# Peptides against a protein of PDB entry 5CWW, part 63

Target 1, 194 residues: chain A of PDB entry 5CWW
Amino acid sequence: VPKLQGPFDFDLNPEDEQDDEVELKDIYVIGEKPRVADLMRGEEEELEMMKEDQHNGLSLNIICLLSTSGQVKICLDIDGVEAQWLPPRSKNKRLFAPPPEPPSLLTFQTFDTLKPAEVTPDGWPMFSEDATSPYSFYVTHPAGITYISLTPWVFRLESELQSDSEAGTEFRIDLLAKGQGSERDRIFTQTRTQ

## One batch from the design tools (peptide; made by RFdiffusion4, then SolubleMPNN)

Design b2_p16_8_s2 (from b2_p16_8, 5 letters changed)
Fold by OpenDDE base, seed 2:
Structure b2_p16_8_s2 (fold): chain B 194 residues (1-194), chain A 16 residues (1-16)
Amino acid sequence: as target 1 above (194 residues)
Amino acid sequence: EPPLREYRPDISKKLA
């Protein structure tokens, strides 16, 4: 039986966002790119194609969270959270194992998809995938549909994560964080029927 | 209309 995981600690939340104030409605997970090493047991030809694909995905899982207000939080799984299973009934719970520290997610970006006037108490925003890109998705709300793409930064981040050079890493990551963020495009807006 | 809010934390402190 799968073990319930969480709560997650969110690192680098906005100072004004108390975790208790944001009601989450949906979650969207972008899985890490398969490790090349795990694929090396397969056909050599597929490995070469994946190496040549300049758009190798991020080696980290991305956790997207959506609030009732249409706020999206993009989080990075730095620790590599793995699926956990309930211990078999026969193993004596070592009563004294310190509770595992809750997994931490690193907040990369938080942004709104709705204007304040579009937020409704009964609003139920939802994620939906983009079949054409693993790093793009939609937020659907009664007020409208917003296209989101992580492509402006995800590949640059991967390049930094794979860099062997410790020198200047902090500077480059700072530039990345201050650079182009996630793309947001409202592709549809529902006309308020008066 | 005011631009949609965006927050970008300083991740360099956590990833470097």
Scores: peptide ipSAE 0.557, ipTM 0.929, DockQ to the pose 0.755
Fold by OpenDDE base, seed 3:
Structure b2_p16_8_s2 (fold): chain B 194 residues (1-194), chain A 16 residues (1-16)
Amino acid sequence: as target 1 above (194 residues)
Amino acid sequence: EPPLREYRPDISKKLA
């Protein structure tokens, strides 16, 4: 039986975001790609396939959150949250381990996909995958469809995470964080039938 | 039309 995990703490939330005002409707997870170092300990065949893919994905899980208002929050799993399973029902009253500290997610970016006039109380936006890329997806709402891609920053971030040099890393990450964010393109807008 | 809002927090202190 899977163990219920959470609540999650969000690091670097906007100071003005009252968590109580954002109703979440959907979640989309992009799993981490295996690190080359981890593959070197595995089958040589998997290592050769990943070397051919010049753009290895991010070594961190990405958690995307979607609100009723069409706001998307992109979070990074720095702590490496893994699926937890309930221990087998062994009769032994294992000592109540103190509840582990709640896992934290690092907010990378928050953005709107809907204009204020498109937001409706009964709106239910949803995520859907892009079959052509693991780092691209769609947000579907009755008002329209938005294409999102994380490719502008995800590979650059991975390059910094894999760098052995700590020198200048903070500066380069700061430039990355202030540089080009996620691609966001409205590919369809529903015509208001009068 | 006002541009769609975007927020980018300072992550450099958390990832460095």
Scores: peptide ipSAE 0.554, ipTM 0.928, DockQ to the pose 0.773
Fold by OpenDDE base, seed 5:
Structure b2_p16_8_s2 (fold): chain B 194 residues (1-194), chain A 16 residues (1-16)
Amino acid sequence: as target 1 above (194 residues)
Amino acid sequence: EPPLREYRPDISKKLA
């Protein structure tokens, strides 16, 4: 039987965000790309083609959260959360294992997709995939549709995660975090017939 | 119209 996972702790949330203030409506997961080198032991030609595609995806899962207000939170799964199963009914309850620490997600970015005047109490924003890119998606709300892309930073982050140089890593990640964030573009706005 | 709000935490200490 699968084990129910959660709650998750969110690292680096804004100090002013009390968990009670953000009502979540949807979740969107971008799975990690497998290390091609580990899967393709023996297929050198396909490995070369995948290396030439400079678009090697992130080796971390990305968790996107969407609130009723149209706020998007982009989180990184640093711990590598795996599917958990209920232990077999073995009688040896190890009574003394400290409760496992709750899994944590690292907040990379939080941003709005709606203007304050577009937010409604009954609004139900939803995620939808972009079939042309694994790192792009849409937020659909009655007020409009917003295109989002993680491509401005995701490939640079992967390059840092795969770098053998420990020297200057903190500085380069700081520059990445302060650099170009996720792209957001309102592609459709519903005209309010007054 | 004012730009949409954005928050970017300092992740450098968590990923380094």
Scores: peptide ipSAE 0.556, ipTM 0.929, DockQ to the pose 0.756
Fold by OpenDDE base, seed 1:
Structure b2_p16_8_s2 (fold): chain B 194 residues (1-194), chain A 16 residues (1-16)
Amino acid sequence: as target 1 above (194 residues)
Amino acid sequence: EPPLREYRPDISKKLA
């Protein structure tokens, strides 16, 4: 039986974001790209081909959260959250180790996909994948469809994470965080049939 | 129309 995981703590939430204000409706996970070197132990030719594919994905899981209001939160899994299973019901009450600290997600970006006038109490926004890119997806709401791409920053972030140079890392990450964020494009707007 | 809201926290302290 899978263990229920959570709650997750969100690091760097907006100060004004009250937990009570964000009702989550959907989750979209972009899994970490396996280290080509770790997967390709023994397949040197494929390793070289994958190294040449300049589009090495992020080595971190990305957790996208979608609220009823169409707010998207892009979170990075720094801790490497893994699926947990309930320990087999062994009769031995292992001494309750203090509950492990809840896993934390690092908020990279939060943004709206809906205008305030488009937000409805019965709105049910949903994620859907983009078959053309693992780092792009759609948010579908009755009011419209928004295309989202993480490509403007994800590959740059990976380059920094893989950099052996600690010098200037903080500065470069700061520039990245303040630079081009996720792409948002409203590709469809539902015309209210009056 | 006003641009859609966006928040970008300072992640540099967490990733550096």
Scores: peptide ipSAE 0.555, ipTM 0.929, DockQ to the pose 0.747

Design b2_p16_8_s3 (from b2_p16_8, 6 letters changed)
Fold by OpenDDE base, seed 5:
Structure b2_p16_8_s3 (fold): chain B 194 residues (1-194), chain A 16 residues (1-16)
Amino acid sequence: as target 1 above (194 residues)
Amino acid sequence: EEPLREYKPDISSKLS
């Protein structure tokens, strides 16, 4: 049963409190790929096949948020990183484990899929998957369809997360975020018959 | 065609 992860505390910087109450309409989750090393404790041959697939996905969950205005927010579940860095919690089941802290989400990128003139009060944009890629999806709105791909950065981010160098990781992730963002392509526009 | 708006947050401030 996929655990409904949430509520997510968005570490939205209060400076990113855009006065405009962004009304969320849809959520799209790209699940983390399991660590190859944890799966392959028995099958070395599958490890080689998965290593040859240079397209090993991100070891973090990606949460995409969609507003009524067609704004997409790409968020990363960084608790997965903490779980990697936390030394194996000694099996001392402290009887009173504090309630699991809600997952912290890091906003990686925010972008529009609609022009201001295309935004309608009754518009309901929706996510849909791309069957050909786990890191690509569509945003469908009455005004048009936009293709989104996370491939420009997701594999570079994974390579950084798998690096043995703890020093400077935060800086390198910041550089990745400031670099090439998600691909965005309007594949269909509804002609308004004026 | 005006490019669609994009915002990239400062991640360094959030990871520290």
Scores: peptide ipSAE 0.409, ipTM 0.861, DockQ to the pose 0.507
Fold by OpenDDE base, seed 2:
Structure b2_p16_8_s3 (fold): chain B 194 residues (1-194), chain A 16 residues (1-16)
Amino acid sequence: as target 1 above (194 residues)
Amino acid sequence: EEPLREYKPDISSKLS
């Protein structure tokens, strides 16, 4: 069970025009998939099952944040990356391990699900899961329903995270972020009954 | 139809 270890420190770039106090209404968490390396320690049968699952999910937790305005922020828990990229801090069991620092969230993408004219003061957007995919979900609002899929980038990101090359990783992740973003599809629009 | 706004942060600045 991913323990919601809040508060999350959002490393929001101050250049993000979105530094406006975004009122959050909902949170959707996509838990990390087990790492292939962790499975390699398991029984051969588990390894084969994961190889057959051609779509090994992301080894990072994904935190989706939804605002009153229908804005979605896709955040990555990069603590798992730091643990991979930072030389293991010497296992000096500091007797007093500082309380685990809240997970650092990297905003990967931000997007709207509503047009400005659809935003209402009493609007209550909500996340809903997609039973067919762990990396897809819906944003429901009185104005309509939007399908979201992270599949355009999540597997590419995972492939990058599994690469042994530390050199240029930040650059490649940046390129991934600037590449094809999350899929958005408005599947239903509420007709304003006049 | 105006495309819904999308913002992609500069991740390179955040990972440094």
Scores: peptide ipSAE 0.411, ipTM 0.859, DockQ to the pose 0.501
Fold by OpenDDE base, seed 4:
Structure b2_p16_8_s3 (fold): chain B 194 residues (1-194), chain A 16 residues (1-16)
Amino acid sequence: as target 1 above (194 residues)
Amino acid sequence: EEPLREYKPDISSKLS
């Protein structure tokens, strides 16, 4: 079980049946935005800021994992989901709150940013942010640069998470995952000098 | 150009 040490200590179960030891090289975290419900408890000014940001960001943390092969795995922190969906577990204030269980990650999407022929043993792909969007980023590799955007699904997912209808939420999330995935665009390809 | 591989997990099986 690859243990990713980062701002989130999480045990990624290799969900993919392929025993291919995905060597992770980089992690990119998109922090949760405050929930509208949480801000409704806040000052009117925060509510106005959220209304102006017509695009309420996802109330879940997103963890993006990048392998040596340029594979990106988009994961959702589902502990936030459980906290949203499960009626607040009666705070049995166990005096000793067990150490916060590492966040459970739900893989939402996995995709390659490199062609097999572009993968090199010494390749070191890296994430970089898009300053214009919190839900967009780049994967840079010697072979090329790929733009990624989560915008096709994050707002729809948030809308679902904010819905009062708990019934069928899991099904609707599954439909979202099976629907339009993350945008992926190779914006630069290094020409092989023959 | 061969499309880059994409894998979409079955989330329904993971949320159950």
Scores: peptide ipSAE 0.408, ipTM 0.856, DockQ to the pose 0.499
Fold by OpenDDE base, seed 3:
Structure b2_p16_8_s3 (fold): chain B 194 residues (1-194), chain A 16 residues (1-16)
Amino acid sequence: as target 1 above (194 residues)
Amino acid sequence: EEPLREYKPDISSKLS
């Protein structure tokens, strides 16, 4: 049964109260890839597919948020991280498990896809998938189209999550966040017809 | 060309 994703609690640190009322217009979710260890318990065919994919995807859900101004926020589902660090809780699915707490989202990166002069009151930016990569997508706006790729950091983050070293993981994730961000390329700009 | 703005939050403060 696909778990209903949401409501998301944004643990927004009050210091991130950027006064800009960001009106959200679209959401794009990149689902977690199953871990090899989880596949070892499943069908052999799924295991072979993951071994052939030299680049194991991120074991966390990624939530992308898009505002009317073309601002993108890349968020990570942190509850997935905690679940990976916690020893597997004994399989006793108690019938009366409390409702799963909404996932905590960590903002990894925020960036603009539009210049201030391109932002319009009636503008409606939208996400669209890239058929060639699960970690790439497009932001379409009347002013132009921007290609986004998470590949510069997503595989490095996964390597850290799979490391047996619990010590210093938070520090290394912080270094990753401060390092090379998402790729962002404007692939089309609408010519202003005077 | 003004570079498009990018903001990276301090993750260490949010994970502690």
Scores: peptide ipSAE 0.410, ipTM 0.863, DockQ to the pose 0.486

Design b2_p16_8_s4 (from b2_p16_8, 7 letters changed)
Fold by OpenDDE base, seed 1:
Structure b2_p16_8_s4 (fold): chain B 194 residues (1-194), chain A 16 residues (1-16)
Amino acid sequence: as target 1 above (194 residues)
Amino acid sequence: EPELKEYRPDISKKLA
């Protein structure tokens, strides 16, 4: 039986964002790409193809959270959250180790996909994948469809994570965080048939 | 039209 995971703690939430105010409706996970070094155990041809693919994906899982209001939160899984299973019901009450600290997600970016006037109480926004890119997806709501791409920053972030140079890392990450964020494009707006 | 809000936290201290 899978173990229920969570709650997750969100690091670096907006000061004005109370956890109680955000009702989550959907989750979209972009899994970490295997490290080239881990693939060295695989076929040499796959390794060469991945080396040539200049677009090595992020080595971190990305957790996208979608609220009822159409707010998207992009989180990075720094700790490497893995699926946990309930320990077999062995009769031995192992001394309850203090519950492990809840896994934390690092908020990279939060943004709205809906205008305030488009938010409805019965709105049910949903994620859907983009078949053309693992780092792009759609948010579908009755009011419209928004295309989102993480490509403006994800590859740059990976380059920093793989950098052996600790010198200037904080500065470069700061520039990255303040630079171009996720692409957000409303590709469809539902015309209210009056 | 009101611009859609965006928040970008300072992640530099967490990733450095």
Scores: peptide ipSAE 0.534, ipTM 0.921, DockQ to the pose 0.764
Fold by OpenDDE base, seed 5:
Structure b2_p16_8_s4 (fold): chain B 194 residues (1-194), chain A 16 residues (1-16)
Amino acid sequence: as target 1 above (194 residues)
Amino acid sequence: EPELKEYRPDISKKLA
């Protein structure tokens, strides 16, 4: 039987955001790209084609959260959350294992997709995929549609995660975090017929 | 038009 996972702890939330204040409406998951080298131990030609595609995806899962107000939170799965199963009914309850620490997600970025005047109490924003890119998606709301892309930072982050140089990693990640964030573009706005 | 809000936490200490 699958084990129900959660709740998740969110690391680096804004101090003013109590988890109780944000009503979530949707979740969008971008799965990690498998290490091509581990899967293709026999197919050298396909490995070369995937290496030439400079667009090696992130080796971490990305969890996107969407609130009723159109706020998007981009989180990174640093711990590598795996599917958990209920242990077989073996009688030996190890009574003394400390409860496993709840899985945590690292917040990379939080941003709004709606103006305050566009937020409605009955609004139901939703995620939808972009078929042309695994790191791009849309937020659809009655007020409009917003295109979002993680491509400005995701490939640079992967390069840092795969770097053998421990020296200066903290500095480079700090520059990445303060650099260009996710792209957001309002591609459609519903005209309120007054 | 009001600029849409954005928050970026310091992740450098968590990923280094």
Scores: peptide ipSAE 0.533, ipTM 0.921, DockQ to the pose 0.776
Fold by OpenDDE base, seed 3:
Structure b2_p16_8_s4 (fold): chain B 194 residues (1-194), chain A 16 residues (1-16)
Amino acid sequence: as target 1 above (194 residues)
Amino acid sequence: EPELKEYRPDISKKLA
């Protein structure tokens, strides 16, 4: 039986975002790609295929959150949250380990996909995958469809995470965080039938 | 047209 995980703490939320005001409707998870070192312990054939894909994905899980208002929050799993399973019902009252500290997610970016006039009380935005890229997806809403891509920053972030040099890392990450964010393109807008 | 809002927190202190 899977163990219920959460609540999650969000690091670096905007000061003005009262978490209580944002109603979440959907979650989209982009799993970490296996590290080359982890693949070296596995089948050599998988290692050769990953070397050919010059753009190795991010070594961190990405958690995308979608609100009723069409706001998307992109979070990074720095702590490496793994799926936890309930221990088998062995009769032995194992000592109540102190509840583990709640896992934290680092907010990378928050952005709107809907204009204020497009937000409706009965609107239900949803995520859907892009079959052509693991780092691209769609947000669908009755008002329209938005294409999102994380490719402008995800590979640059991975390059910094894999760098052995601690020198200048903070500066380069700061430049990355302030640089080009996620691509966001409205590909369809529903015409208001009068 | 109101520009769609974007927020970028300072992550450099958490990832360095």
Scores: peptide ipSAE 0.531, ipTM 0.920, DockQ to the pose 0.788
Fold by OpenDDE base, seed 4:
Structure b2_p16_8_s4 (fold): chain B 194 residues (1-194), chain A 16 residues (1-16)
Amino acid sequence: as target 1 above (194 residues)
Amino acid sequence: EPELKEYRPDISKKLA
């Protein structure tokens, strides 16, 4: 039986956003790509497949959260949240294991896809995938459709994560965080019926 | 038109 995972704690959440104020409506997960190092342990075919992919994807899972207001939160799964199955009823539930700390997600970026005037109580924004890119997706709302791409930073981040040099990593990550964020493009806006 | 809000936390301390 799959174990329900969550709630998740969000590291580096915007100070102005109490987690309690964000009503989540949808979740979009971009699974980690296998690390080159992990592939070196695998079959030669997997290594070739990764070499052919000009850009190896991020070795971290990306969790995208969407609120009723059309706010998107891009989170990185640093802890490696694995799908948990309910452990077989092993009798020896150590009663006193401290409750496992809730898994934490690192917020990379939070952004709105809707203008305040477009937000409606009955508006249900939804994620949808981009079949052409694993790191791109759409947010669909009655007010409009927004294209989102993580490609501006995801490959750069992966390069840093794969770097053998710890020297300057913090600086480079800081530059990355301050650099080009996720691409956000409103590709469709519903015309207000006058 | 009001620009859509964006927040970027300082992740350097968490990923370094």
Scores: peptide ipSAE 0.535, ipTM 0.921, DockQ to the pose 0.798

## One batch from the design tools (peptide; made by RFdiffusion4, then SolubleMPNN)

Design b2_p17_2_s1 (from b2_p17_2, 7 letters changed)
Fold by OpenDDE base, seed 4:
Structure b2_p17_2_s1 (fold): chain B 194 residues (1-194), chain A 17 residues (1-17)
Amino acid sequence: as target 1 above (194 residues)
Amino acid sequence: SREEVLEALKKALEKLR
């Protein structure tokens, strides 16, 4: 039986400590790709060809959160929340290992998809996938549709995660974090019929 | 290591807060 996972601990920016209970309306999950190192354990010779598939996605789950206001939070699953199965009912009273610390999500980026004037109490923004890219998606709201792509940073982060070289990693990661380079493009806006 | 990269990322994001 699949184990229900959660609650997740969100390492949210303290700026979210503002009393505005960000009411989440939708969640979009981008599943991790296998780590190159894990793929390589089998076939040493295919190593070079798989390196050419440099477009191996991120070896971390990405969890996108969408609020009623159209705010998107991009979170990384650092702890590697895998699909857990309920342990077989072994009769052995295994001492309740302290409940594993809830998986922590690292907030990578937060941005808005709606203008303040577009936010309505009854507004229900929703995620939808982009069939052309696993790291791109849409936020649909009655006021408009926003395209989002994580590709500008995902591959760079994965490159660091797969790198055996520690040289310059801190600097490159600092640049990656500062860049917060998710692409965001409003592809449709509902014109108010005057 | 992977862990070091993740820690570096965490620290980098914390600095932006």
Scores: peptide ipSAE 0.580, ipTM 0.948, DockQ to the pose 0.734
Fold by OpenDDE base, seed 3:
Structure b2_p17_2_s1 (fold): chain B 194 residues (1-194), chain A 17 residues (1-17)
Amino acid sequence: as target 1 above (194 residues)
Amino acid sequence: SREEVLEALKKALEKLR
């Protein structure tokens, strides 16, 4: 039986974001790709697949959160949250290990997909996948559809995570954080027929 | 290391707060 996980702690939420007022409506998870180092320990056949898929995805889970107002938060699982299963009912009173510290998610980026005038009390934004890219998705709302792509920064971050060179890493990571370069394009807007 | 990259990322995001 799967174990219920959570609550999650959110690290680095902006203090000015009244987190208490954000009602979440949907969650979209992009699972981590195997790390190159982990694949190198596997059979030679898995190594050949790595060379062809030059676009190795991020070796971190990405958790996207969507609010009623159309705000998207992009969070990174830096602790490596794994699926937990309830221990089999073995009769042995295993000493309850202290509850593991709640996993922390790192807030990478926050942005809006709706204009203030498009936000309605009865609005319900939803995530949907892009079948052509694992790091692209859509936010659908009655007011319109927004395309989002994480590709501008995901591959750069993965390159740093896999690099054995520390030279310039701090500078490149600083630029990556400041740029927050997710692509965001409104592809459809519903015209209010009066 | 991977851990150093993640710590650098955390610090970089903290500076944006």
Scores: peptide ipSAE 0.570, ipTM 0.946, DockQ to the pose 0.800; fails the geometry check
Fold by OpenDDE base, seed 5:
Structure b2_p17_2_s1 (fold): chain B 194 residues (1-194), chain A 17 residues (1-17)
Amino acid sequence: as target 1 above (194 residues)
Amino acid sequence: SREEVLEALKKALEKLR
């Protein structure tokens, strides 16, 4: 039987008191690409196809959260959340293992897709995929449609995760965090017919 | 290591708070 997972702890929630009141409406998950080293244990043909695709993938799950106000939060699964199953009934071993620490999500970036005047109490923003890119998606709202791409930073982060060199890593990661370079483009705005 | 990169990222994001 599958085990229910959660709640997830969100690391680095901005202390802004307003975040505690954020009503989430949708979630979008971008699954991790397998590491090349893990694939080397499989068939060589799957390795070549995955090498071309892996050069453009992140070896971390990305969790995107969307609020009623059109706020998007980009989170990284740094702990590697795996599917958990309930132990079989027969092993009454009270493993007094301390309860595993709840899985944590690292908040990478937060941004708005709506202007304050576009936010409505009955708003229902939703995610939709981009069939052309696994790291791009849309946020749809009655006020308009926003294109989002994570590609500007995903490749750079993966390059650091795969690097054997520690030289300059701290500096490059600091620049990556400060840049927070997700692309955001409003592709459609509904003109309020007055 | 991968773990060191993730820890560096966490620290970098904490500085932006």
Scores: peptide ipSAE 0.579, ipTM 0.948, DockQ to the pose 0.821
Fold by OpenDDE base, seed 1:
Structure b2_p17_2_s1 (fold): chain B 194 residues (1-194), chain A 17 residues (1-17)
Amino acid sequence: as target 1 above (194 residues)
Amino acid sequence: SREEVLEALKKALEKLR
């Protein structure tokens, strides 16, 4: 039986002066891909070719959170949260392992998909996948549809995570964090019929 | 290391708060 996971701690939430009770409506998870180095344990020659294939996804889980207001938070699982299962009903008093430290999610980026005038109390924004890319998705709301792509930064971050060289890493990471280069495009807007 | 990159990222994001 799957074990309920949580609570999750959110690290680096922007001090949004807005009442901290962001009502979440949907969650979209992009699962981590295995690290190239871990996949290639034993096949030295193919490592060099796969490093060039920019097709390797991020070796971190990405958790996207969507609020009633259409706010999207992009969070990174830096602790490596795995699926947990209820222990089999074995009678043995397994010593309660100390409660594991709550996993922390790192807030990478926060942005809005709706204008303030488009937010409705009964609004129910939802995520939907893009069949063409695991790092792209849509936010659908009655007011409109927004395309989101994480591709502009995901591969750069993975390149840093796999780099054997520390030279310039701090600078490149600072640029990556400042750029927060997720693509956001409103592809449809519902016109208020008068 | 991977851990150093993640710490650098955390520090970089903290500077944006």
Scores: peptide ipSAE 0.579, ipTM 0.948, DockQ to the pose 0.805

